# Ledger of designs, part 68: peptides against a protein of PDB entry 6DSZ

Target 1, 361 residues: chain A of PDB entry 6DSZ
Amino acid sequence: NYVVTAQKPTAVNGCVTGHFTSAEDLNLLIAKNTRLEIYVVTAEGLRPVKEVGMYGKIAVMELFRPKGESKDLLFILTAKYNACILEYKQSGESIDIITRAHGNVQDRIGRPSETGIIGIIDPECRMIGLRLYDGLFKVIPLDRDNKELKAFNIRLEELHVIDVKFLYGCQAPTICFVYQDPQGRHVKTYEVSLREKEFNKGPWKQENVEAEASMVIAVPEPFGGAIIIGQESITYHNGDKYLAIAPPIIKQSTIVCHNRVDPNGSRYLLGDMEGRLFMLLLEKEEQMDGTVTLKDLRVELLGETSIAECLTYLDNGVVFVGSRLGDSQLVKLNVDSNEQGSYVVAMETFTNLGPIVDMCV

## One batch from the design tools (peptide; aimed at target 1 E348)

Design b2_p24_5_s2 (made by RFdiffusion4, then SolubleMPNN; from b2_p24_5, 16 letters changed)
Fold by OpenDDE base, seed 5:
Parts: sequence; C-alpha cells; structure tokens
Structure b2_p24_5_s2 (fold): chain B 361 residues (1-361), chain A 24 residues (1-24)
Amino acid sequence: as target 1 above (361 residues)
Amino acid sequence: MAPLFTDEKTLFPAGLGLQLAASR
C-alpha cells in the first residue's frame, strides 16, 4: 500500500496582492500549479484563509475591481484556457468562492505563443486582454451581467509579442507591447475598440529599443506611460517624455519579474535570475504649472533573495518572494543596510520540495 | 456549468507568527 501522500505543490508560479476577502483585508494570493492559496496579511503575519483546487495549472492570476464592486474580483486563466472570474463571499464562518463568470478561451486555430500565456486587465476594468497565440490579441469585455465570458480576437500584425500591458489614464483601453521583428525589438501602442473590435493607432511608439527588451511595466498617473526593461537598459516613455538608463548592475543578470510598490508608480521591485532584488525609483519633478513629470530613473540594489518567479509588495516593507526554483520567502525591506550592505532581511522561508512531476499514471 | 475549482479544506487560521513591523 504505497500511500502516495500527494505532496501539495510548493513551487510558486504566481502571486498577487489585493483586497479579495473584503474591502478592508489585505490578501496575498499564491498560485502553486493547480492550487490557489488565500492569505490575509496581518500584523502577526500571513493568516491562511482558504485553499482552492483549480481544474488546471494557473497561468494567469489577476485581481481587479470593477466600478461599484466593494472588493477585488479574481481573474484566473488556466494553461488549458479555462477562464473564470471569482468572488470571495463570507457569511459568518461559511466561506464560499463563487464563480461570477467563466468560459473557455481556446481557439481552434492559432499557434500558441512560445513566450507563453499573457493575461492583462485594463486598469479601468473595461476588458481583459489575452495574448495566447501569435498574431492574435483576445479581448474579453468586462460586463457585470455577463456570466459567460465572451471573447473575440483582434489580429496583431506583430507576430512576436514579448510582453504586453494595458496603459493607465487612457480614454480608450490602450495596450503597450514589446515585439520583435527582423529589424529588432520595438515598442508599440494600440487603442482597443470594443465597438469596432479592432485596433486603432495608439498614442506613441518607439522603434529599435534594446535587443533584449523583455518586460513592459505600465506606469499609473501622474506619470503615465510605460517602463521597458531590457538586459542592459531601463527606459521610460509616455509619448512626450523619453528617458533611458543603463545601470551597469543590471547587466549581470536578467531581470525576470517586477512589482509596483507605490500606488502612484514611484517605486518598483525588480528581481533577477540570480535572486538579486532591486528597487527602481521614479524621481519626480514638479513643474511650475503644478504638473508632475519624471525627472530621472534610479536603480538600487536592495539585497538577495530566492530567485523570484513573482514578487509582491504586501505592506510596511514586507515583500513576498514567490519562487519556483527555490524556497519562497517573506522578506523585510529596511531603510538602513546591514553590515553586508543588504537592505533585505528574510522573515520566513517556505520550503520548496520541487516541481510535482505529474506522473501520469 | 461545472465549477472550475474544487473547494478544499479551509485552512485553520493559524498566523505564521511573523510580526510585521507597524506601518509607518
């Protein structure tokens, strides 16, 4: 009798922070293959609330708050293209996770993108965007009354999209993406027309960015625009302002994940393939007219952690480091460095027992 | 329609005992 104790997955493949259980609760949600773990962030640490088994590997996990919702909803997309919008409901001690909407977003025709599934949500909650297949952008309109997720495709001329985000502060939903063509890597924007189901010309583009440009960060107002992260450079563009830095310290290892610290987009955590944790800072300049512009970009090495698959800032300088390859961690960011020059202190470590090899028996 | 998830056991509310420093 081999009691295969089905070891729960320990490798983290996604994490997100928001207000899922209530408007007041700060939650950490952790994706571990087919498992979703829900925590409340408390002064005493992470309090586990519920674990949910999904009918597939979680590929996208995003919190969003539609207009007139009191708390965040959870969008999940599985690796088998099952999409759902989940709501947390509590009635006394009874905890229910309800499906607000669901659907399968798989296409019969399309080349699955080699860079995997990308799922993004418009900051104004007008739509979900999915890059699942080369040359296609799938749109899921967000409608409150829609229990069945309807989707449509818009053709992308750009076949090799590296990363894509929705921009902030746009009258229409606007995507910004890095793509590759035979001439190199470029950044482009498109407005997404829900009405016409097409792309319109976006506010800006930047041709010939760094050859290894790999990530787009959408920057909230007042700055707006996007940060483009490469191997050697970090660039900002908002249509009117372009700024690039090439800090030597980022050349050592590829930045692989990021997370916004400040709601106003003044700071971002960056994690690289060596487990180095950086802070990207957007320095403000107040203009005489009271407008705030980006003055400069700065990168600071904070310290070392486990190799992050995902990062999420919780509160009070506490960061969850979700690791696929190593142990996940809660770390504290300090104002002052230790004797080794590190601003990072490990608070807790969550042992990673390795990937569950799905032995199909 | 079939739920896309199965409810597992509610994890007992055991705090991890990590004292988060007070938000400044």
Scores: peptide ipSAE 0.029, ipTM 0.518, DockQ to the pose 0.031
OpenDDE base, seeds 1, 2, 3, 4: peptide ipSAE 0.025, 0.015, 0.022, 0.014; ipTM 0.552, 0.538, 0.502, 0.406; seeds 3, 4 fail the geometry check

Design b2_p24_5_s3 (made by RFdiffusion4, then SolubleMPNN; from b2_p24_5, 15 letters changed)
Fold by OpenDDE base, seed 5:
Structure b2_p24_5_s3 (fold): chain B 361 residues (1-361), chain A 24 residues (1-24)
Amino acid sequence: as target 1 above (361 residues)
Amino acid sequence: MPALFTDEKTLFPRGLGLELANAR
């Protein structure tokens, strides 16, 4: 009886930061295939709290705080379309992960999207949106008393959605997405009616964006709107203001992940396929009426890390670099560059032993 | 593990990237 101690997965396929264990604790949550690792971010480093086995590969992992919750809840969707909302509960020394709600969101009919599963949460926690299948947008209404995740589909006319996010500051839940049609790539917005279970016309659209536009970043207030990241360009649009930059430095490698640094959306980390780490900066302009508008966009190269599958800013310039292809890292962002001109210093490296090949024995 | 925080728990300075861009 060879107890092959199944080597724990080490490749990171998702990470998120928030307040999951308590309102006061800063947590780092790391998805490693079917494994969820929960850490508390402390002055001394990452303290492991709990490891959770999931009933499938984690495809979506998002923290959210519904109205009246003291701490964040965790939404998980697996690659087999099992959805759950998890709560951390500690009672003395007993630590439990409670399933607040669960459901299977698989459709019997639909073409799985080639760009994979996208899961997003409305910033006001009104709904979860899922792009699982071409031409469908699945909505999970968020109800506090709902133990069974019920979902419905809205037909999406745009069959080839590249990326989608919920916008901030919208009276109704509003999605912004990049899609491709025969004419190129475009950005569109839709309001999501929970009542009518349909899309309404969103506040804005931008036709003919960059051909390789791949990511949407929803920007918090006061800026609002979205950032669209391409291969060659970064664009901002909020319905009233459009701004585009084409910094030559981003052409060298495709941006593949992002993370917001500032709660107000003034800065974002960007990671590319070569492991380069950038800062995207939103320069504000305060108008005479007290309104804040975007003045400019800037991109700065910070340094090099492992190739990020996911990035999450922790605090004090510390970033977790979740890597699937290489070693995950804790890195420090410094004000001053080193002798090589890098603002990035590796603090800790987490060895990646490679993908667990599911040997179907 | 390396200390993630110094005695002064501050965010990475705001505007630093703008300063870098202006220094080039």
Scores: peptide ipSAE 0.017, ipTM 0.589, DockQ to the pose 0.198
OpenDDE base, seeds 1, 2, 3, 4: peptide ipSAE 0.007, 0.007, 0.015, 0.016; ipTM 0.373, 0.402, 0.531, 0.538

Design b2_p24_5_s4 (made by RFdiffusion4, then SolubleMPNN; from b2_p24_5, 12 letters changed)
Fold by OpenDDE base, seed 2:
Structure b2_p24_5_s4 (fold): chain B 361 residues (1-361), chain A 24 residues (1-24)
Amino acid sequence: as target 1 above (361 residues)
Amino acid sequence: MPNFFDDEKTLFPKGLGLKLAAAR
């Protein structure tokens, strides 16, 4: 009996950073198919803490901190629609990953969306939103006492949602999404009523955005609003301010991932299909009333990495580049460019042995 | 020079102060 030691998955399909193991620890969580790897970010690098086998391919992985929690909880959704909320618990040397809540969120009826599974969490931790099927938005209310994840669907008139996020600074949970109809791509917002289980009209919309608008970034306060990333343009909108740039450099390859660098949303990393790493900068303008508004957007090429499936800014200019197609990397962002004009230096490379083809036996 | 950072102090969010030693 050759125990074929099933080669551990090495292809990264998601990564997040936060305070999962403790309030003080900075963690990097890496999804590799059915495997969750938990690291502590240290001065010496990534320290492995735990590996967790999941009951399916990880499709969504998000950290969130409900009010009154000392550390982040982890939401996971699998490709088989198994949802769970996980808590890290350490008792001496014993490390347990506790399931705080779980549920299956599969619907019997619905067309799975072509753009795949999208899972988002309200910044105020009021709900989880799931775009699983065309014309449906699934809501999981976040209740501390609920061990069973209950979900309900809200009907979307917009059948072809491309990307969706919850906005920051909204009195009610508010989604912002890019959708496609026969007239093109558009951005719309909806407020989500937990009480009425319906959408209310959101604060703003933008019809006829770039035809290839593919990603929404929710921008935290003080800016608020969202960034919409296309193939040729990057657009900011918050209901009052609209600003678009079309830097020629982004036209060469499609931006496929992003990560916020600053808590205030002044900088974002962008990764494209060629492994180019960009910095998106939001320039501030302070108004006479003390309000902060967006003055301008700027994109700068930092350098090249492995083709990122996901990016995570860690600390001190260190970025984790999670790659599905190539080797994942820890890279250092430098203030000064090297002789080749790159601000990126590879610190560590994690060999990708390829996707484990889940042979469904 | 791309002014990625307004000031050296704002280069990176105040994090844990990770001094990842350059791999010698």
Scores: peptide ipSAE 0.023, ipTM 0.612, DockQ to the pose 0.113
OpenDDE base, seeds 1, 3, 4, 5: peptide ipSAE 0.000, 0.021, 0.021, 0.022; ipTM 0.348, 0.572, 0.559, 0.448

Design b2_p24_6 (made by RFdiffusion4)
Pose (drawn by RFdiffusion4):
Structure b2_p24_6 (pose): chain A 361 residues (1-361), chain P 24 residues (1-24)
Amino acid sequence: as target 1 above (361 residues)
Amino acid sequence: SSSVIADSHTPTDEELEERRTHVS
């Protein structure tokens, strides 16, 4: 027999922003399935540079540039456990994606977990963290000689884990995650020590959270902490400091995705399965000693995009809405809610044949 | 070890017009 592609996969599973082509090159990297798309934000709108294609299902896609790098290094993990670090190199008149490092990191003894694979990267590019199998947190240290991507497993006493994030602004690599056991689910803190290959007691106390907590947000340096998005209550956790708001405006649909807007983290974008688009706020309270603190949380609805699996703010009040169940689109957020109450205006839509359930000729 | 990159393609204006719908 023989199989050909009549149409590339159109559903969007992942999208990230960063400087990948050059410095201050606002790139939008869209992950379909086996395809990877790279764009440059120009005055025209989204204009592509190179659409590559891999022999794998892109499951983790993150950007970073470690200590002393020219441009961000892209990291990709295949669902069949193929890891690689890439680098856009337009040295010549052509374009080549050089593979700085690669290595298969499948464990012969783990069970894939509910909520699938998670790929997290250190705030200061100390290591790559993986959550492939239950009870096994995999660490991949980041240096130069680790070109044949080597790795080692730590053990995780917490068996059922929902979402994991690296915390900003800590003495060393620290992890914040939501895990489940009997008696509800909780949030626990750990420290990753890639010198002894162990877990150390984390920065702060284990808190009880909402029963349906589904997302953890890595809050940037000026504030520090972690934001946990459940079904009905949005909570902020940072050591002893703790804030939460529970607007009934949210419970109607589960919040699925989040994106950081400002570098400060004062504004965030949220998405419903009903197709909404929220703005999560961390309002400031600059005090007498010239320092900045955080006072409260406020969520107010912006309008509605399409159902988003990915979410990304690009530039000049524009957000790329990566839709898996429908058309992905481009959106302009305006201060003046011109029509009705929707601060959201569609600019461009991208044909997504969506989940093809049935068909005929 | 084999290459992770299978192929590469640079989109043309015609292909971009087929992929996009502009809203007015």

Design b2_p24_6_s1 (made by RFdiffusion4, then SolubleMPNN; from b2_p24_6, 15 letters changed)
Fold by OpenDDE base, seed 4:
Structure b2_p24_6_s1 (fold): chain B 361 residues (1-361), chain A 24 residues (1-24)
Amino acid sequence: as target 1 above (361 residues)
Amino acid sequence: SKSPIVSTEVLTEEQLKARRTVLK
């Protein structure tokens, strides 16, 4: 009996920051294939709390706080379409991860999307959206009493969705997505009707965005709207305001991940395929009526890290760089550059031992 | 339906110390 001590996965394929263990704790959650690692972020550093083995590779991992919850819940979707909502429960020294709800969201019919699984949560926690298959948008209504995750599909006319997010500040759950058709890439919005189980026309669209537009960032209030990231350009749109920049520095390598720094959406970290770390800044203009509008977009090169699969801002300028291809890192963002012009200092490096081939025994 | 959780491991204090990142 060869007990192959299955080497624990080290490649990071997802990370998220929030308040999972308590309302007060800042947590870092790291997905490493089938494993979830839970840390508390402290002034002294990362304190590991729990590791969780999941029934399958984690494909989506998102924190969300439904109305009336004191702390965040964790949504996980596996690559085998097992969905769950997890709760952290501590009772003295006993730590339990409770499955609040679960279900399998696999369809018997449908073409799995080439861009993989996308999972998103409405900022008001009305639903989870899943792009699993071309031409389908799956909705999981969020209900407090629902132990069994039920889902339904809405037909999406746009077959080639590149990325999708829920927008902030919408009366109805509203998605914003980049899609490709024979004419190029476009941005569109839809309202999602839970009642009718259909899409309604969203607040805005933008046809003929950059040909390589690859990511949507939903911007919280007061700005609202979305940022569309391409190979050559970064575009903001909220229905009323459109602003695009084409900083030459981003053209050198494809931006592959992002993370919001400020709760109000004023700053975002961007990581590219070369391990360059950028700050995207949204400059505000305050109107006389107290409304805040976007004045400008700016991109600053912060420095270099491992090639990020995911980024998450923790606190005090500390960023976790989750890497699949290289070593994951904790890095510090400094206000002042070093002698090399970098604002990034590596604090810790987590060795990536390479892909654990899940030997299906 | 099967629980999505297969295992839960609590790291030992030694494992915790080994993974303790000092935010300098």
Scores: peptide ipSAE 0.114, ipTM 0.684, DockQ to the pose 0.562
OpenDDE base, seeds 1, 2, 3, 5: peptide ipSAE 0.014, 0.007, 0.012, 0.023; ipTM 0.395, 0.393, 0.344, 0.574; seeds 1, 2, 3 fail the geometry check

Design b2_p24_6_s2 (made by RFdiffusion4, then SolubleMPNN; from b2_p24_6, 12 letters changed)
Fold by OpenDDE base, seed 3:
Structure b2_p24_6_s2 (fold): chain B 361 residues (1-361), chain A 24 residues (1-24)
Amino acid sequence: as target 1 above (361 residues)
Amino acid sequence: SKSPITDTRELTDEELAARRTVLE
């Protein structure tokens, strides 16, 4: 009886970096369809520590650290709307992945959104937000004692949300989203009231953004606000400051993923559909009162990688390029370019054997 | 409700060795 060891998925559909195994460990978590791989990032490389099978394709994977937790917790949502919060627990040599909370967040009524599942976490860990269906925003309150993830829906007037994030530095949880209507694409903000289970008017909006605006990046303090990425333009808005650039270099291919490099939001990696890797830089201006404002935005081409489905900056200029269509890579970002003008050097390549089509027999 | 985790597997020493990325 040849136990055909089912070939493990190799195509990456998500990756995240944080402190999941301990407060001190830097981890890389990789989602490969139904499989979660956990690595410790070391000076010597990636050390695998655990593999987890999930009941369904991982659609959302986010690390977050509630107040009073020493390490990050992991939120996972599957394509079948099974949500969970996972904790890594080590007891001597014994390693357990504990389910802190779980639930199914599927609605009986609703049109699944064409842009797929979006899951976001408030930076202050007050709630998880889910865009699953058109015209609905699902909220999961983050309470310490909840073993069962309870959710409620807030009606969203904007039916065609393209992307959504929670903003930083907001007294109340505040979402920023790109949406499409018959007049074009727009950016809007809402405050989320947990108490009243409704939206309140957010701090700002921007009507008539670029027609192909596709991504929102929430910028941490001191800058605050959001970056909106389109096909032709990148815009910053925080309610008080607006700045837009249209670098010709980004027009060639659609930017499809991003990752924050600096904790203060000064730099972001951008990946496009051709495997080009960019750095987006936020230039600061220090005001006389000691406040930091955005002076300018700049985009630099770093080099080429596999086509990224997801990007995550690890440390010391090392980036994990998670690829669905090609081989995943560890790459080094150098300060100086090579002879070809590239700042990117491949350190390791992880062979992609193609998507495991789960033939449900 | 069934746990969302279907399985947890410890990697074999061989799998650990094969997956060990050496950052030179």
Scores: peptide ipSAE 0.181, ipTM 0.725, DockQ to the pose 0.541
OpenDDE base, seeds 1, 2, 4, 5: peptide ipSAE 0.178, 0.083, 0.196, 0.243; ipTM 0.726, 0.482, 0.732, 0.807; seeds 4, 5 fail the geometry check

Design b2_p24_6_s3 (made by RFdiffusion4, then SolubleMPNN; from b2_p24_6, 13 letters changed)
Fold by OpenDDE base, seed 5:
Order: sequence, then structure tokens, then C-alpha cells
Structure b2_p24_6_s3 (fold): chain B 361 residues (1-361), chain A 24 residues (1-24)
Amino acid sequence: as target 1 above (361 residues)
Amino acid sequence: SPPPIVDTKVLTDEELAARRTVLK
């Protein structure tokens, strides 16, 4: 009897930072196929707390804090459309992961989208949005008493959604998305009516964005709006202001992941397919009336890391680089460059032993 | 729907020590 100690998955397919274990603890959560690893970020490093086996491959993992919660809850969606909301509960030495809500959100009818599963949470925690199928946007209302995740679909006229986010600072939940039609790629916004279960016209749209526009970043207040990342360009739009840059350095490799560094949306990490790490900076201008507007966008090359599947800024210039193809890393961002012009120093490397081939035995 | 959690492993102190990251 060879007990093949099933090698635990080492490839990272998602990571998120927040306050899951307590209101005070900073956590790093790492998705490795079906496994969720929970760490506390300390001044000394990552302290592992718990590992959780999920009922399926983690496809979406997002932390969110509903009104009246002291700490973040965890939304997980699996590749087989099992959704749950998890809570961490410590009672003395006993550590429990509580399922607050769960459900299967699979539709019997629908074409799975070629760009995969997208899951997003409204910044005000009014709903979860899911793009699972072409021409459908699934909404999960976030109610306090939800033991069972109820969902409904809204029809999207735009069949080929590339990426979607909820915007910040909107009276109603508002999505911003890149979509493709026969004329090219475009950006559109919709308000989501929970009451009527329909889309209303959003605050703005931008037709004919870059042909390879692939990612939407929702920008928090005071800027608001969204950043659209393409192959050659980065654009900002908030309905009133449009700004585009085309830094030659980003053209060399496709940006594939991003993470917000500052709570106010002043800085974002960007990772490309070559493992280059960039900082996107939003320069502010304070108007005479005290309003803050975007003055400029700037991109800086920080250095090289493993090819990121996901990035998350922890604290004090420390970044977790979650890699699927290579070794995951903790890296330090320095203010000053080294002799090679890099601002990135590897602090720790987590060996990736390769993809667990899901042999369905 | 199936239970979302299949298993929970509390890491042993040894497993915890082996996974401790030192932020230098």
C-alpha cells in the first residue's frame, strides 16, 4: 500500500489580503487549487494559522466587510459554481471556519464564458456580481440573514465581456466593464437595480478603447472611476475626466494582474507575463474648491519577480507574488534601486512543484 | 448544496515553523 502522500498543491491561483481572522490582524489568504491557506502578516513574517480544504477548485476569492461586521468575510466561488461566505471564528484556542451562507450558482442554460469566471463584490457590500456565462450577469444580494445564497440573472446585451468591476462612490451598485463587439473593444457602465432586477444606464461609456484592453480597475474616492489597461495603453475615465498614457515599457509584455497599494487608489502594482513588476501612480491635483482630480498617470518599472498570477500588497512595501507557473515570492519594495536598477528584493521564495494534474481518480 | 469545507487542517507547530516566513 503505497500511501502516495498526495503532494499538496503549490501553484497559487489566487491571493487576497484583509482582516479575516480579526479586525486587527492583517491576513494573507492564498488559494492553491482546492486548498485555502490562511496567514497572519506579522513584522517577523507570515504566520500560518489554518489550512482549509474547499469543495472544489477556488475560482474566486474575495474579502468583504458588510455593514456592522467587525472583520472581513470571505466569499469563495469554485470552478463548479459552489459559492460560500465564510467567517473566521476564534473561541479561545478553538479556531472554526463558519459557513455563513452557501449555494450553487450554476445555471442549467448558458455558455460558459471563454475568459473564465469573474466574481466581484460591490464596495458598499450591497451585492456580489458574477460573470459566469455569456450574456448573463448573476447577482447575489448581500442580506444579513442570508443563510442560503439566492441569486438572479440580469441579461447583458454585451455577450463578450472581457473584465468587469464594481465602481466606487455610486449611489446604486454600478458595474464598469470592457466588452468586445464587431467594432472593437469598448467600456460601458450599468447601474444594477436590485429591486427591478435589471440594468439601468450607467454614468458613462467609452467606445473604441484599445483593441487589447483586458483589465478594469475600479478606483476609489476621491478620484473615482476606472482604469482600463491594454497592451499599449493605460486609460483613466470617471465620466468627467479622460486621461490616457501609452508608456513604451508596458508594450513589451502583457499586463496580467494588478493590486491596489494605497486605500485611496493612488498606487497600483501591475505584473506582466515576463514577471516584470510595475507601479502605476495616480498623481492628484487639488482644485481651489478642495476637490481632488487626477492630474496624470505614471508607470514605473520596479523590477522582476516570478510571473504573477496574483499580486497583493501586504504592508511596509512587502508584496506577495502568487505564481502559478513559477515559485511564489515575498518581495520587498525599496525606495532606492540596487546597482541593477531594481527596487525589488526577494525576501522569501515558495517552491512550486508544478501543477497537480487533477487526476479524477 | 455540498458543504463548502471538506476538511480543515490545523497545522502542527512543526508545520507552522517550516512555513514561517521571516520578513527581514
Scores: peptide ipSAE 0.165, ipTM 0.750, DockQ to the pose 0.557
OpenDDE base, seeds 1, 2, 3, 4: peptide ipSAE 0.046, 0.066, 0.147, 0.132; ipTM 0.457, 0.480, 0.726, 0.700; seed 2 fails the geometry check

Design b2_p24_6_s4 (made by RFdiffusion4, then SolubleMPNN; from b2_p24_6, 12 letters changed)
Fold by OpenDDE base, seed 4:
Structure b2_p24_6_s4 (fold): chain B 361 residues (1-361), chain A 24 residues (1-24)
Amino acid sequence: as target 1 above (361 residues)
Amino acid sequence: SSSPIVSTKELTEEELAERRTVLE
């Protein structure tokens, strides 16, 4: 019996930052196939806390804070459609990861979407949304007492959803998504009725966006709305305001990941397929009535990193670059550029030993 | 229904030391 000591996975396929271990701790959570790594971000650096083995590849990993929780809970969905909500519990030196809720969300009928699994959480923690199959949107209502995750499907007329997010500041949970039809790519919104288990018409839509529009970023208040990232353009829309930019620099390589830097949605990191790191800036205009509107969008090239599968801003200009194809990195964003014009300095590199072929024998 | 958690492992002090990123 050769116990092949399965090498620990090194390829990063997800990362998230939040307050998982405590209300005060800033955490970095890293998904490496079936493994979850939990770090505390300190002034001195990343402190590893716990590793968790999961039943299957982590496909979705999101932190969220339901009303009345002091710290974030972790939603995980595996590639085998096992969903769970996890809580970190520390009792002295004892560290436990508690399953608050779990369930299998696999459907017996459905075509798995070619763009893979998308999992999103309503900013007000009313529900989790899952795009697992074409023409279906799965909803998991979030209830405090729910030990077993219940889900239902809503039929989605738009079969080819590219990306989807929940919007901020909506009275009802509202999704914004990019979809493709024979006429091109479009953006649409739907309100999600938990009661009726249906979609209602959302606040806005935008037909005929850029043909390669691939990503939706939900923008928090005060801006609200969404950013749509394409190959050639970046567009903001909130129903009332539309603004698009087409910076030539983003045309060179497809933006594949993003992460919000500022809680108010003023800045986002963008990573492309060449490992270029950008800052997207939302310039605000404050109106006389105290309303904040988007004045302009700007993109700045920060520098180069490993090709990011995921990005997460930690603190103090430190960014974790999770890479699947290359080495993951911890990088520092500087205010001033170096002699090469880069604002990015690698602080640490985490060697990627390549794909662990989980030979399930 | 079984927990989706297969195992939890605490990192050894050595594993912790190897993974400490110094934020300079």
Scores: peptide ipSAE 0.056, ipTM 0.474, DockQ to the pose 0.561
OpenDDE base, seeds 1, 2, 3, 5: peptide ipSAE 0.000, 0.028, 0.000, 0.016; ipTM 0.307, 0.450, 0.309, 0.470; seeds 1, 3 fail the geometry check

Design b2_p24_7 (made by RFdiffusion4)
Pose (drawn by RFdiffusion4):
Structure b2_p24_7 (pose): chain A 361 residues (1-361), chain P 24 residues (1-24)
Amino acid sequence: as target 1 above (361 residues)
Amino acid sequence: VTATLEPILVDGESTGGLQLVFNF
């Protein structure tokens, strides 16, 4: 027998923003399935540079440039457990994606968990963290000689884990995650010590959270902390400081995705399975001592995009809506809600044959 | 030779792609 592709996969599973081609090259990297697309934000709109293709299902796609690098290094993990660090290198008139490092990190003894694979990267590029199997948090330290991607496992007493994030602005690598056991589910803090390969007690107290907490957001440096998005209540956790708001505007549909807008983290974008698009706000309260603190949370609806699995703010009030169940599209957010109450205007739609349930000739 | 047009499935879910299968 023989199998050919009659149409590339059109569903969008992951999209990230960063400086990948050069410095201050606003790149949009879209992950389909075995395909990876790279764009440069130009005045024209989205214009591509190179569409590569890998021998794997892209499950983790994150961008970063470590201490003293020219441009961001891309990291990809295949669902069959193939990890690689890539680098766009247009040194010649052509384009080559050099593979700085690679290595298979499958464990012969773990069970894949509900909520699948999670790939997190340190705020200051200290390490790559993986959550492949239950009870096993895998660490991949980041240096230069680790070109054959080596790794080691830590053990995780917390068995059922939902979402994991690296916290910003800590003494050393710290992890914030939501895990489940009997008596609801909670949020616990750990410290990753890649000198002793152990877990140390985390920065702050274990809190009880909503029963359906599904997302953890890494809040940037000026504020620090973690935002946890459940079904009905949006909570902010940072040591002793704690805020939460519970608008009934949200419970109708589960919030699935989030995206950071400002570098400060004062504004965030949220998505419903009903196709909505929220703006999560962390309003500021600059005090007498020239310092900036955070006072409250406010969520107000912007309108509706398509159902988003990925979400990314590009530039000049424009957001790329990566849709898995429908057409991915380009959206302009306007201050003046011109028509009706939707601050959202469609600019460009991308044909997505979506989940093909049935068909005929 | 029989040809069948089918969706690309991964873990039981369609990716919005199509594949052509030749059976000899």

